# Peptides against a protein of PDB entry 7RZF, part 84

Target 1, 358 residues: chain A of PDB entry 7RZF
Amino acid sequence: PFQEEHLKQLYKIVPIKDIRNLYVTFPIPDLQKYYKSNPGHYLGHLIGHEGPGSLLSELKSKGWVNTLVGGQKEGARGFMFFIINVDLTEEGLLHVEDIILHMFQYIQKLRAEGPQEWVFQECKDLNAVAFRFKDKERPRGYTSKIAGILHYYPLEEVLTAEYLLEEFRPDLIEMVLDKLRPENVRVAIVSKSFEGKTDRTEEWYGTQYKQEAIPDEVIKKWQNADLNGKFKLPTKNEFIPTNFEILPLEKEATPYPALIKDTAMSKLWFKQDDKFFLPKACLNFEFFSPFAYVDPLHCNMAYLYLELLKDSLNEYAYAAELAGLSYDLQNTIYGMYLSVKGYNDKQPILLKKIIEKM
Target 2, 358 residues: chain A of PDB entry 7RZF as posed
Amino acid sequence: PFQEEHLKQLYKIVPIKDIRNLYVTFPIPDLQKYYKSNPGHYLGHLIGHEGPGSLLSELKSKGWVNTLVGGQKEGARGFMFFIINVDLTEEGLLHVEDIILHMFQYIQKLRAEGPQEWVFQELKDLNAVAFRFKDKERPRGYTSKIAGILHYYPLEEVLTAEYLLEEFRPDLIEMVLDKLRPENVRVAIVSKSFEGKTDRTEEWYGTQYKQEAIPDEVIKKWQNADLNGKFKLPTKNEFIPTNFEILPLEKEATPYPALIKDTAMSKLWFKQDDKFFLPKANLNFEFFSPFAYVDPLHSNMAYLYLELLKDSLNEYAYAAELAGLSYDLQNTIYGMYLSVKGYNDKQPILLKKIIEKM

## One batch from the design tools (peptide; aimed at target 1 G48 V69)

Design b2_p27_7_s4 (made by RFdiffusion4, then SolubleMPNN; from b2_p27_7, 13 letters changed)
Fold by OpenDDE base, seed 1:
Structure b2_p27_7_s4 (fold): chain B 358 residues (1-358), chain A 27 residues (1-27)
Amino acid sequence: as target 1 above (358 residues)
Amino acid sequence: MRITVLTEEQKKFVEENKEYLELALRL
């Protein structure tokens, strides 16, 4: 168990690779017995969210962070960690204190809003989808993983336990949130900028680092993190699939796309899946315009239009990706290409959002 | 146990930096 002397510490680590990472870590109680509620997953989902009003959205807007992941990890016996891992920009490396302040402001927002059952339900549904459609792991790795987790889960649940969310436990969410405080923080910054500024060597890999106490003034600054009005809970993810029905293969199904609609304004080709048998589809649209590539001006206008369209759709990109949907937009010499891929159930919703922005 | 539902960018980031995460937790 970490004593007070191990808390409020800053580690400056020199990497071999040219990376800039921030790790904000909090010791938490062992929650393994509560795997069916997984409060760390709930919090990690929110803290690592990329939608409007998220922590990452604000940090990206400042040019400080590329990506962010939150979640719980096993520690030694009797405790775990909650970790916020951040990919820092060069500018973000200069603003680590302010980045962490924003983290505590977001955490304070989560405290103020309290646990949301609908968010738990989304986590449950996303995990159920991920479990159902997970790729086959390599047998050796999978067997070793299962053997390792048999110590923690009933045999009947061991295959599903990592994805099982069954119990909404607001009490456990609040308990973890109560551990996400500045007085309980450990900060590690990984950057080559610390080369020649370290005084310690790690025993396992010979990694050079410096350990410093975080100043009490900085801790107090983080403790006084107010509600930032830019932070909001995410909206409901409308793209989460609920229907996984696979339609039977038609008797006349061809191994190649068939032209099923031919009009003056559109041609529609269709091929039923005869190979994968997944509740997924690929929608591909080619838009033709005689003006798209007529001259450099029109080409640049078409490019700018597509960039603006992509930007306007960015609010949906994360939620769609989490739900196993993706889209792509490209300029072509003839006009524009749109693709929508993933689970078929909510593709019409995403497609509608795209078309409404066009 | 980490969040299993991540973007591809997030997954890549976690995997590429796993060693430094382990280090940060050990120190």
Scores: peptide ipSAE 0.461, ipTM 0.914, DockQ to the pose 0.527
OpenDDE base, seeds 2, 3, 4, 5: peptide ipSAE 0.459, 0.444, 0.442, 0.427; ipTM 0.915, 0.906, 0.915, 0.903

Design b2_p27_8 (made by RFdiffusion4)
Pose (drawn by RFdiffusion4):
Structure b2_p27_8 (pose): chain A 358 residues (1-358), chain P 27 residues (1-27)
Amino acid sequence: as target 2 above (358 residues)
Amino acid sequence: TENEDLIEEKEEENEEETEERLARHFF
């Protein structure tokens, strides 16, 4: 649907609720036919990746961006999109050309070195382990899912869809990586600061927007010279699991969780798993404090402190959330809360790091 | 009760934000 008359354009949209965002839209051909190599997931794994020396961490370091989501959007049949969607700070709206410039800097940093064998092997291993201990399904919604993807795949791999990968073909990685060029951009800015500046309006919904077609100054400033920032490739993962042993049932087996420790400091509830036999467990905690909800100031500093803890600890723990260990730490009325779940091998390192950062 | 409902809503919202952040394919 994107003919070249309406390419290289930058719209400005006025919202109703106060948000600020930047959408970068590329068009690409259909890659559903390539469901074995999956080049869109490779570029999605390399663009939207938090951690040391990556696209999001440098925009955090310049104070412009809270978070960004990579990957490719799939629309209808016979055509596909690719999106880099970002949200903005107060002075992140002043430097949009520099943000998109850094986006093409990281794209060019990934074009000078191109394909990687170990990233494909690592991602394939992760999907294979994540498929081998695939948990049980709720019968409603699961049959709708496997009837939702029954149109595309043959009868044998109706289940093993986007789980098992056979081959690493760098040609398709290079092909989709070439289609991401600044002659293929469509920038869209959402900000509430354009109240009285909009000429055009939408008939269907009634929203207002603009046409600031990007002059060639900034296009030929985008693709001209792009060496690097302080970017780097992600490093070897250490949260990949290795212990897949189901520990045996002990003498004192109980059908409900029993109180084992009762002190004036803490209490526990414990139950070995009897039904599922998956090498994974969930640990949860609820810390209490009478000072958490005394007045609005003390009920306000709790969200700020807990949020800054999540801010400063996502850079470390994104590899744990990517390997299958997810944690969550949010506030409650009474006190604060913690819940770490996932594979059975790397809970101590993660929970201990959470405490010592806490 | 009210506190447990709020905890469930916040967990659901944080799970959806994490799933969207880790998502590679969109519809």

Design b2_p27_8_s1 (made by RFdiffusion4, then SolubleMPNN; from b2_p27_8, 16 letters changed)
Fold by OpenDDE base, seed 1:
Structure b2_p27_8_s1 (fold): chain B 358 residues (1-358), chain A 27 residues (1-27)
Amino acid sequence: as target 1 above (358 residues)
Amino acid sequence: DKEKELLEKKLKENEEEKKRRLSLKFE
């Protein structure tokens, strides 16, 4: 475990690549034994959420952050880290203190709301789906991974332990949240802007850095983080699949798409999956308009229309992605292309949302 | 410092990390 002198430290790091990153790290207890509840995953899910009212949504709205990842990471024996990592914009690099303040405001929101069993259930369901439909891994890599995790899990659980949540443990969630405090923080800022401003070199990789104590006044500001009304818990993810039924292959199934509907206004081709046998579908729509590409003005209007449509769908994009759904919207010379892919169960819901915004 | 080592490893794998948008437990 870190001594008190190792806490409340700021590291300014010079990267080799042209990147701007912020790492906010908290030492936490070893949570390995709590794999059945995985409180770190629960918190990572919420802190790293990208939907409306999320930490990332607010930081993006200010133009400070592009991406955010939150979660636990292995430390040494007997402790772990909880890390919030963000990709900084040039402007965000100037507002690191405020970014971290918002992190603590979001954490404070999580404390105020308390652990939510429905959120745990969504995590459980998502992980179960991920486990059930996990892609084939390379045998050598997979065997090595399994061999490694045998040290942490019973033999009977070794295949499932990383995925299957079994126990809602609000006490452990609160325990981890209690460690996510300014007095327990380590901050690393990674930017080329620190070139020539460092005084130390990392022993293992030769990375140039500067270490500074975070001022007590800054720590106090973060400790006094109030509730920010912009932060909200995510809504329930309506896209999580629950039906995984695979329909039997039709006797007359063709290896190619068959025309199953032909009208003056629409043609529909269908091909049943004869190869993968997954509860997934690909819906592809091509919309034709004689006006889409008639002149530069109409072309630009069609482009702007799709950009606005995409923007209006952003609220669903992350939730759909978490649930293994994706959509794509593209301009074509003939009009518009829409695709919806992933688990078939909730595709109609996503498609309806798209159509309602069109 | 274990944290610094972890950060440096992450920086080397930054391009692969950028592909992961979903918040999960770090490997």
Scores: peptide ipSAE 0.016, ipTM 0.455, DockQ to the pose 0.233
OpenDDE base, seeds 2, 3, 4, 5: peptide ipSAE 0.013, 0.014, 0.005, 0.011; ipTM 0.417, 0.414, 0.414, 0.431; seeds 2, 3, 5 fail the geometry check

Design b2_p27_8_s2 (made by RFdiffusion4, then SolubleMPNN; from b2_p27_8, 15 letters changed)
Fold by OpenDDE base, seed 4:
Structure b2_p27_8_s2 (fold): chain B 358 residues (1-358), chain A 27 residues (1-27)
Amino acid sequence: as target 1 above (358 residues)
Amino acid sequence: EEAKKLLEEKLKKIEEEKKRRLALSFR
């Protein structure tokens, strides 16, 4: 376990690749025995959320961060880490203290709201879907993975332990959240900008780094993180599928799409899945407009329209993706193409939202 | 002329993307 001397430390690390990363690490107790409640996954889901009012949304709006990942990571026996990792922009590299302040503001928001059973239920449902419809892995990789996790889980649970949540444990969520404090932080900044500014070399990989104590004033700044009104819990994910019914094959099922609707304004082709038998669909729409590409002005307006439409849909993109839905919007020489793919149950909801923004 | 060139480039990109989609649908 890290002793007190290993806390409140800043590491400036020189990468081999031209990358800019920030790692904010908190020592936490070993949570492996609590895999049925998985409080680290709950916190990782919220801290790593990409929707409106999320930590990432705010940090992206400032141009400081491109991506964010939050979650637990295995340590040595008897302890784990909770890590928040961000990909830094060049500007973000100059604002690391403020980025971390925003992390603590978000964590403070989570403390103020307390554990939410509905969020746990969404995590449970998402993980159950992911387990049930898990893609076939390469046998060699899968066997090696299973062999590794057999050290941690009973044989009977080895397949389910990483996915199936069973118990809502607000006490454990609060316990982990209480470890996410400035006094318990270890910060690593990875950037080539530290080249020639390091004084240590890591023994195993020859990685050049500098270790510094984080100033007490900076720790105090983070300890006094207020409730930033920009941070909000995510809204309920309406795209989580609940119906997985597979419709029987039609007696006259054709190997090719059949024209099932032909009107002056629309043609509809349908093909039933005769191969995979999954509760998934692909909806493809081609919209025709005589104005889309009549001249350069109209072409640019059509392009701008689609970019604005995509921007307006960004609030749903992450929630849809989490739920196994995706959409694609593209300009065509005839107008616009829309594709909606994934679990069929909530596709109408996503499609409706797309059409309402159009 | 610049506007025409931009239009032609966009149209070409759209046609290439259409060809990619068609090719992916047959895989």
Scores: peptide ipSAE 0.008, ipTM 0.341, DockQ to the pose 0.039
OpenDDE base, seeds 1, 2, 3, 5: peptide ipSAE 0.000, 0.000, 0.006, 0.000; ipTM 0.329, 0.309, 0.339, 0.315; seed 1 fails the geometry check

Design b2_p27_8_s3 (made by RFdiffusion4, then SolubleMPNN; from b2_p27_8, 17 letters changed)
Fold by OpenDDE base, seed 5:
Structure b2_p27_8_s3 (fold): chain B 358 residues (1-358), chain A 27 residues (1-27)
Amino acid sequence: as target 1 above (358 residues)
Amino acid sequence: KKVEEEKKEKLKKIEEEKAKRLALRFE
């Protein structure tokens, strides 16, 4: 267990690659025994969320952060870590204290709202989908994984324990949130800007770093993190599939896409899946515009349009991805390509959202 | 993203794991 001397520490690390990262870590109790409720997964879902009102959304709006990862990580024997890792912009590197303040403001928002059973239910449903449609692992890899899992789970639960949430435990969520405090923080900043400013070398890889205590005034600033009104809990994920029905193979099923609609303005090809038998579909749309590539100006305008369209869809992209839906938008010589892939049940919802933004 | 989901994706990207492992070895 980390003693007080190991808490409130700042590590400035020189990377080999040109990367800028901030790692905010909290020692937490071993949560393995609470696998049925998985409070660390609940918190990782919210803190790592990318939708409107999320921690990442606000930090992106400031121009400080590109990406965010939140959740539990294995530690040494008898403890775990909760981590919030961000990819920093050049400007974000100058605002690390304020970034961490925003992290504590978001955590304070989670405390103020309290544990939400509907969020737990979404996590449960997402995990159930992932379990139901997990790819068949190679037998050897699967056996080795199961052997590892047997150390932590009853034999009867080993096949399901990683996926199935069974118990909503608000008390355990609050217990983990109580560990996510400034007095329990360890901070690592990774940047080449620390080159020549380090005084230590790590023994295993020769990584250069400097260790500093975080000033008490900074800790106090984070302890007094207010409720930032920009932070909101995510909305319900409308893309989570609930219908997994597979339609019977048609008697006239063709091995290739068949033309099922032919009009002056559109052609439609369809192929039923005859191989995988999954409740998934691939919708591919090619849009033809005589104006898209007439000249370099129109080409650049079409590119900018697509980038703006992608940006406008970013609010749905994360929720769709979590639910096993994806979309792709590309410029083509003839215009634009749109692809929607994943579980078929909620594809019409995602497609509608895309078309409404076009 | 969640760390757990990123672990599933990173089983594909070995190289980003090294830098993260380094930051995490100071833990």
Scores: peptide ipSAE 0.074, ipTM 0.660, DockQ to the pose 0.058
OpenDDE base, seeds 1, 2, 3, 4: peptide ipSAE 0.024, 0.027, 0.038, 0.036; ipTM 0.667, 0.662, 0.593, 0.650; seeds 1, 2, 3 fail the geometry check

Design b2_p27_8_s4 (made by RFdiffusion4, then SolubleMPNN; from b2_p27_8, 16 letters changed)
Fold by OpenDDE base, seed 1:
Order: C-alpha cells, then sequence, then structure tokens
Structure b2_p27_8_s4 (fold): chain B 358 residues (1-358), chain A 27 residues (1-27)
C-alpha cells in the first residue's frame, strides 16, 4: 500500500485549538510478532530521551521544541508507523526543516553507535518495574483490554506481553532504523498559522489542510545529515530500583508520624506505611534559615539560589522520572522545602545528588 | 480547575489524533 507518491509528503493542518505540533512519520513493517524484542520501544526510548545529549535537549536549547515523543503506532494490516512528535514553539514553527534535520542527525548517531544491549536491559528493567507495580485498572476497562490483546498474544502471555522484553534483537533495531529515512518520511505540521492557506478538507473530521510534496532539495539535505557531536547516547539510569523488599510493620508503628529524633539542629518525624504496602517512600525536608526572609534582598537571593539549584539538577530529573522517582524544591518563608518521592531503593542516590548540588 | 485542564488535554489529544490520522492515512 505504500507507493512512492505517498512518501515525502508534507501536510499543513489547521487545528481548532492554538496548538503547534510536528509529526514526523515513517511507515515500518508490522512489528507485532516481535513483541518479545520490541525494537520500536528501544528506538522510542532513545529518540524520546530527555537527558543530556538527547534530541529533545538540543531542540529545547534552541528554543524550538517544548516536548518530544518517539514511538511506534499501529497502522493498517501489515504495517505500522514510527512517529516522532514534537510540541513546537512559535520560533520552532519557523525552523521545521532544521528540526527534522536534527532528527535525522540523531537517527544517524543511533546507526553509528549501533544497538546497545545495556539500553535494551534498561528498557527491560523499567518495563519490569512498570508491570510489577501497575495500578489496578478499572476491572471493566482491563477486561476489554485483555480481550483485545487475546487476538495477538497467547493466553499465558496476555498479562505480560505489553511489558515483557525477553530477546535483544539488534537485527530488528537496525531494520527499523533503516526505515527511518528521509525518502520514507511523511511530515505533518499542525498550526493555526495555516488558516486561510489550505486547499483541502478531510472528509471524516472536516479538518482543513494543505498537502505538498517535500522538495527533493530538502529530502537531499536530510539524507546528507551528518553526525552532530552534540548528540550522545544516554548514560545508564542509576535510579532504576532493583530492591522491592517491603519491611514488616513494626509493633510500635503509630497511625501518625512519630518524632524519632529531636536535636538542637533537627527534628525527624517518621511514619511507616500501614496502608499501601509498596516499596515507596516520601522524604520531606524543611530547611530553616534565619536569613531566608529578613529583607527583600535575602528573599531574592534565596529565590535565585533555588532556581540555580533546580537548573543544576535538571540532568537527573528525567532519569529519576523514568525510574519512578521525583523531587520538588520550593522556597518557603523560613527557608527551603525539599521532597523526594517514589521507589525507596534509589532515593538515597537521588538525595545525595541533590545535597551535592546544594 | 483540574477538570478544565483534563478537558483541555482531552480536546488537544483529540485534535492531535485527527492530525495524526491524516498524516498516517494511506489511500
Amino acid sequence: as target 1 above (358 residues)
Amino acid sequence: SEAKKLLEEKKKKSEEEKALKLATRFE
């Protein structure tokens, strides 16, 4: 069904809302039979990565993109799509060609580095965590989802098939990467700026759009995408939990936080979980400074300090989030508030990183 | 309100899904 006339197309789409989105889409083979290796998930993880040296980090540093999502989507019978979707800034809307060039530079970097087994293992570990702690979906929704999945997976695997990575298949990763080429691209730009510049209406939804062939010169520019030295593979995520032990409820466990340490410089309150029985914790720190709110100058200095601290921690934010950890930093009238939440196993690592930047 | 944000996100997602359907349509 993919004829040459369907490729190298640009769609300019008018939204009802004030949104600016770019969709870079590639037709790919049906990968359903490869669910145990899930090469599309591997590529989506890397292309959608938000850490230092990622595609998003570069595009965000230029002020062109706010968010990026990469992954596979179901198509019609016998094919899928790989899609890179970005939320465009007003400036990014003017630089769509250069944004797509950077996408192809990142894809070229992935080709040059080749498939990484450690990245596959990280995806496997993240999926195992997500599976183990999957919130109970509403029973009716869950049953309907299972019924749909039964058409594609053995009954024994239906519960795990979405999460289970078993096989590292570098050949399949390379096969999908080989489809992520400029000659196979379909681009959609969504912006109100195309209002009054469209010549077609979509039959099903009444969406106004213009369809254009992407110029051969632009395709050639993307085909000649070089290795951009700013793009790097992510580092290993140090925050992925491996210990899920739940400590037994202590006999002296109180229904409310108990004061377990009282010193001249610190008070510590503790409450054991008696409800959820998850390997999760919430660490909350209130720091008091006699100088925090003395005058407007000190208040502004405390604000600037916290903004600089947040900026210095941004390198860990995404890796922590992927691992089911979060932190928050806020100014208070007495000083600063810090919270660290999520799986307890790697919270000390994240807390140490925060303290080392303070 | 969170309900308004959720409604706005659902409408955004619906428009994104429409646009994506157009881009992923093969005749």
Scores: peptide ipSAE 0.090, ipTM 0.689, DockQ to the pose 0.066
OpenDDE base, seeds 2, 3, 4, 5: peptide ipSAE 0.075, 0.077, 0.082, 0.089; ipTM 0.692, 0.677, 0.686, 0.688; seeds 3, 4, 5 fail the geometry check

## One batch from the design tools (peptide; aimed at target 1 L68)

Design b2_p28_1 (made by RFdiffusion4)
Pose (drawn by RFdiffusion4):
Structure b2_p28_1 (pose): chain A 358 residues (1-358), chain P 28 residues (1-28)
Amino acid sequence: as target 2 above (358 residues)
Amino acid sequence: SEESFVADVLSEAYSFPSTGGYSFPTSH
């Protein structure tokens, strides 16, 4: 649907709720036919990746961006999109051309080195382990899912869809990586600062927007010279699991969690899993404080402190959320809250690091 | 086509997450 008359364009949209965002839209051909190599997931794993020396961490370091989501959007049949959607700070709206410039800097940093064998082997291993201990399904919604993807795949791999991968073909990685060029951009800015500046309006919904077609100054500023920032490739993962042993049932087996420790400092509830036999467990905690909801100031500093803890600890723990260990730390009325769940091997390192950062 | 693109962009901007990563949404 994107003919070349309406390419290289930058719209400005006025919202109703106060948000600020930047969408970068590329068009690409259909890659649902390529469901073995999956080049879109490779570029999605290399673009939207938090951690040391990556696209998001540098935009955090310049104070412009809270978070960004990579990957490719799939629309209808016979055509596909690719999106880099970002949200903005107060002075992140002033430097949009520089943000998109850094996006093509990281794309060119990934075009000078291109394919990687160990990233494909690592991602295939992760999907294989995440498929081997695939948990039980709720019977409603699961049959709708496997009837929702029954139209595309044959009868044998109706289940093993986007779980098992056979081959690493760098040609398709290079093909989809070539289609991401500044002749193929469609920038869209959402900001509430364009109240009285909009000529055009939407008939269906009634929204207002613009047409600031990007002159060639910034296009030929985008693709001209792009060496690097302080970017780097992600490093070897250490949260990949290795212990897949189901520990045996002990003498004191109980059907419900029993109180084991009762002190004036803490109490526990413990139950060994009897039904599921998956090498994974969930640990949860609820820390209490009478000072957490005393007045609005003390009920306000709690969200700020806990949010800055999540800010400063996502850079470390995104590899744990990517390997299958997910944590969550949010505030409650009474006190604060913690819940770490996932594979059975790497809970101590993650929970201990959470405490010592806390 | 332009009005449908603006509606998609604004609808997705209202539900933008606070967690970074990558995503594969499907539209029909």

Design b2_p28_1_s1 (made by RFdiffusion4, then SolubleMPNN; from b2_p28_1, 16 letters changed)
Fold by OpenDDE base, seed 3:
Structure b2_p28_1_s1 (fold): chain B 358 residues (1-358), chain A 28 residues (1-28)
Amino acid sequence: as target 1 above (358 residues)
Amino acid sequence: LDGLFVASWLQESLSFPKKSGFSFPVET
C-alpha cells in the first residue's frame, strides 16, 4: 500500500512513442467484495462521461484534452486505484495543474449532488444489456479470463459478476469519492518533452522518468477547488433499450432486400434478419441532391454542412454509443449518406434527433 | 513500487484497444 510518502507525487515520464498522457491516480480500498454495487464503476461512469457539462466536455472546450477515461483499476492484494487518464494536447501539457483543478472541481460537484440512484439504475441497465448481448469472445481468451476471476467471484456468479449490478450503495460511493482528494493523489505526466530532463530509469523497460513532490501550494489550490458552474450531472440516457422483442421471420422474407415502398421522393428497401436474430437494425439513408456536387462551392458547402451537423450531434453521440447505438454521416457525390445502427428500440429517437438537426 | 507502476502504465498505454468500431458484418 502507498504510504503518505508516496502520495502527492508527480512523475514525469518519457515515452517511446510520441504520446502525451496525464494519469491522476488515487489509492482506494479493495472494492472487489462490493462487485454487486460496484461504486467505482458509478464514479467512473460520471467522471468519464462525455456529455454536456462533463469533465471531458469542459477540458475539450479549452483545447487541453482529446479523450478522458475514469475508473477503478486493480492494484496489489488489498488495495485498488481510481485513475483518471487523459490524452493531452500540446496546449494541455502546459496546463496540467489547471486540468487537475478541473478534475477536483468535478469531483466536488459529485460530492455536492450526492449519489444518484437513477445513475446507478442507468449503469445497471447498460451493463445488463452489455451482458445479454455480449459478443462471442475467443474461447481460449475467455476461458483464461474466467479462470482468473474465479478467485474473486462465486462459481454461480462468475459469468454475471462483472456486469450485473444488484445493490445501490450510496455509502460506498461516498467512501470512494472521499478518497478522490488532492492529499491522496499521484500524478504521472507522459511526454517526450521530458527527454533529457529525467534522473531515473525504470528497471524493466528502461523508461526514463523524474519523480518530484507536488508543491503544497498546488495541493492547497486543488483542495480549494470551488464548484464550477460549467459542470453538471448528465441527463438520463434516453437511448437505453428496454424492448428486446425479436419479431418472427416473415413467411415471405427474402434473402435480399425487398422494395417495400416506392414513391416519387423515396424508395424503401427492407431485409429482415434471418441469421442473427438480434433486436438490432441497420437504417441506411441515401439523400440525393442535384446541388451537392454541381460545382466546387456547393461541394465545399455540402462538406461544411455535414461537419456542422456532426458537431451539432455530438451531444447525443456519447449517450447513443453507451446505449449500443451509432450513427454515421458521409458526403456522397449525389448528396449525403446517413447510417443508424444498433438496438432497434431507441433508433427512432436518435433518428428523430438527427433529422431535427438537419 | 514506483518502477512497477511506471511499467504497468506503459503496458496499459500499449493495450488501449482501438475503439473497435462496431463492425457490423457487412455482407461482403
Scores: peptide ipSAE 0.034, ipTM 0.545, DockQ to the pose 0.153
OpenDDE base, seeds 1, 2, 4, 5: peptide ipSAE 0.032, 0.033, 0.031, 0.030; ipTM 0.520, 0.566, 0.553, 0.548; seeds 4, 5 fail the geometry check

Design b2_p28_1_s2 (made by RFdiffusion4, then SolubleMPNN; from b2_p28_1, 16 letters changed)
Fold by OpenDDE base, seed 5:
Structure b2_p28_1_s2 (fold): chain B 358 residues (1-358), chain A 28 residues (1-28)
Amino acid sequence: as target 1 above (358 residues)
Amino acid sequence: LDGLFVAEVLEESYNFPKKSGFEFPVLE
């Protein structure tokens, strides 16, 4: 168990690679026995969310953070860690205290809103999709993984325990949230900017670092984290597939794309999947404009248009990705290319969102 | 314990996913 002396510590670490990371960790109880509810996954989903009103969205808007990962990690026997790890910008490296304040403001928002059963249900549904379409692991790796899992789960549940959420336990979510406090924090900052400013060397890799106590005033600032009105719970993910029906092969199925529509304004080619037999589709659209590449001005306007379009679609990008959908938008010499890929069920919803922004 | 923590932080930082999320990559 971490003694009190190991809490409220700041580590300044010199990496070999040119990386800038902020690693915020909280010791938490061992949650393995609660795998059916997985409160750490629930919290990781929300803290690691990228949608509007998320922690990452706000930190990106400040120019302080590029990417964020939140979740539970296994520790030594009898405890785990909850970790919030961020990739820092150069500016973000100067605002670490404020970044952590925003983390605690978001955590405070989660406390104020309380556990949401609909969020748990989305996590459950996403995990069920992931389980249903889990790629066949190589037998050797699969056997080794199962052998490890057998130490933690009943034999009957070993195959499903990692994916199937069964029990909504708001009490356990609140219990974990109660551990995500400034008095229970360990902070590490990884940056080359600490070179020559360290006083310790780690024994395994020879990594140079400095350890110092976080000032009580800073801890108190984080303890008094208010509700930031910019933080909101995510909206419901409308892209989660529910229909996984695979249509039978048509008798006239061609081994190549067949022209199924030919009009003055559009041509449509279709090929049924004859190989993978997945409830997935790839929609590819090529838009032709005589003005797209007529001169440098029009070319630049077409570029700016797509950048603005991509920016306007960012609110859906993460939710779509979580649901196994993706889109791509590219400029072409003839106009624009759009691709929508993933589970076919909710592709029309994503496509509609794209078209509405166009 | 401090050295172990530093080593862990470095490993995590080197393996930091390019995409945000809620699951840490299982080190294969």
Scores: peptide ipSAE 0.254, ipTM 0.766, DockQ to the pose 0.563
OpenDDE base, seeds 1, 2, 3, 4: peptide ipSAE 0.244, 0.249, 0.251, 0.250; ipTM 0.764, 0.755, 0.753, 0.762

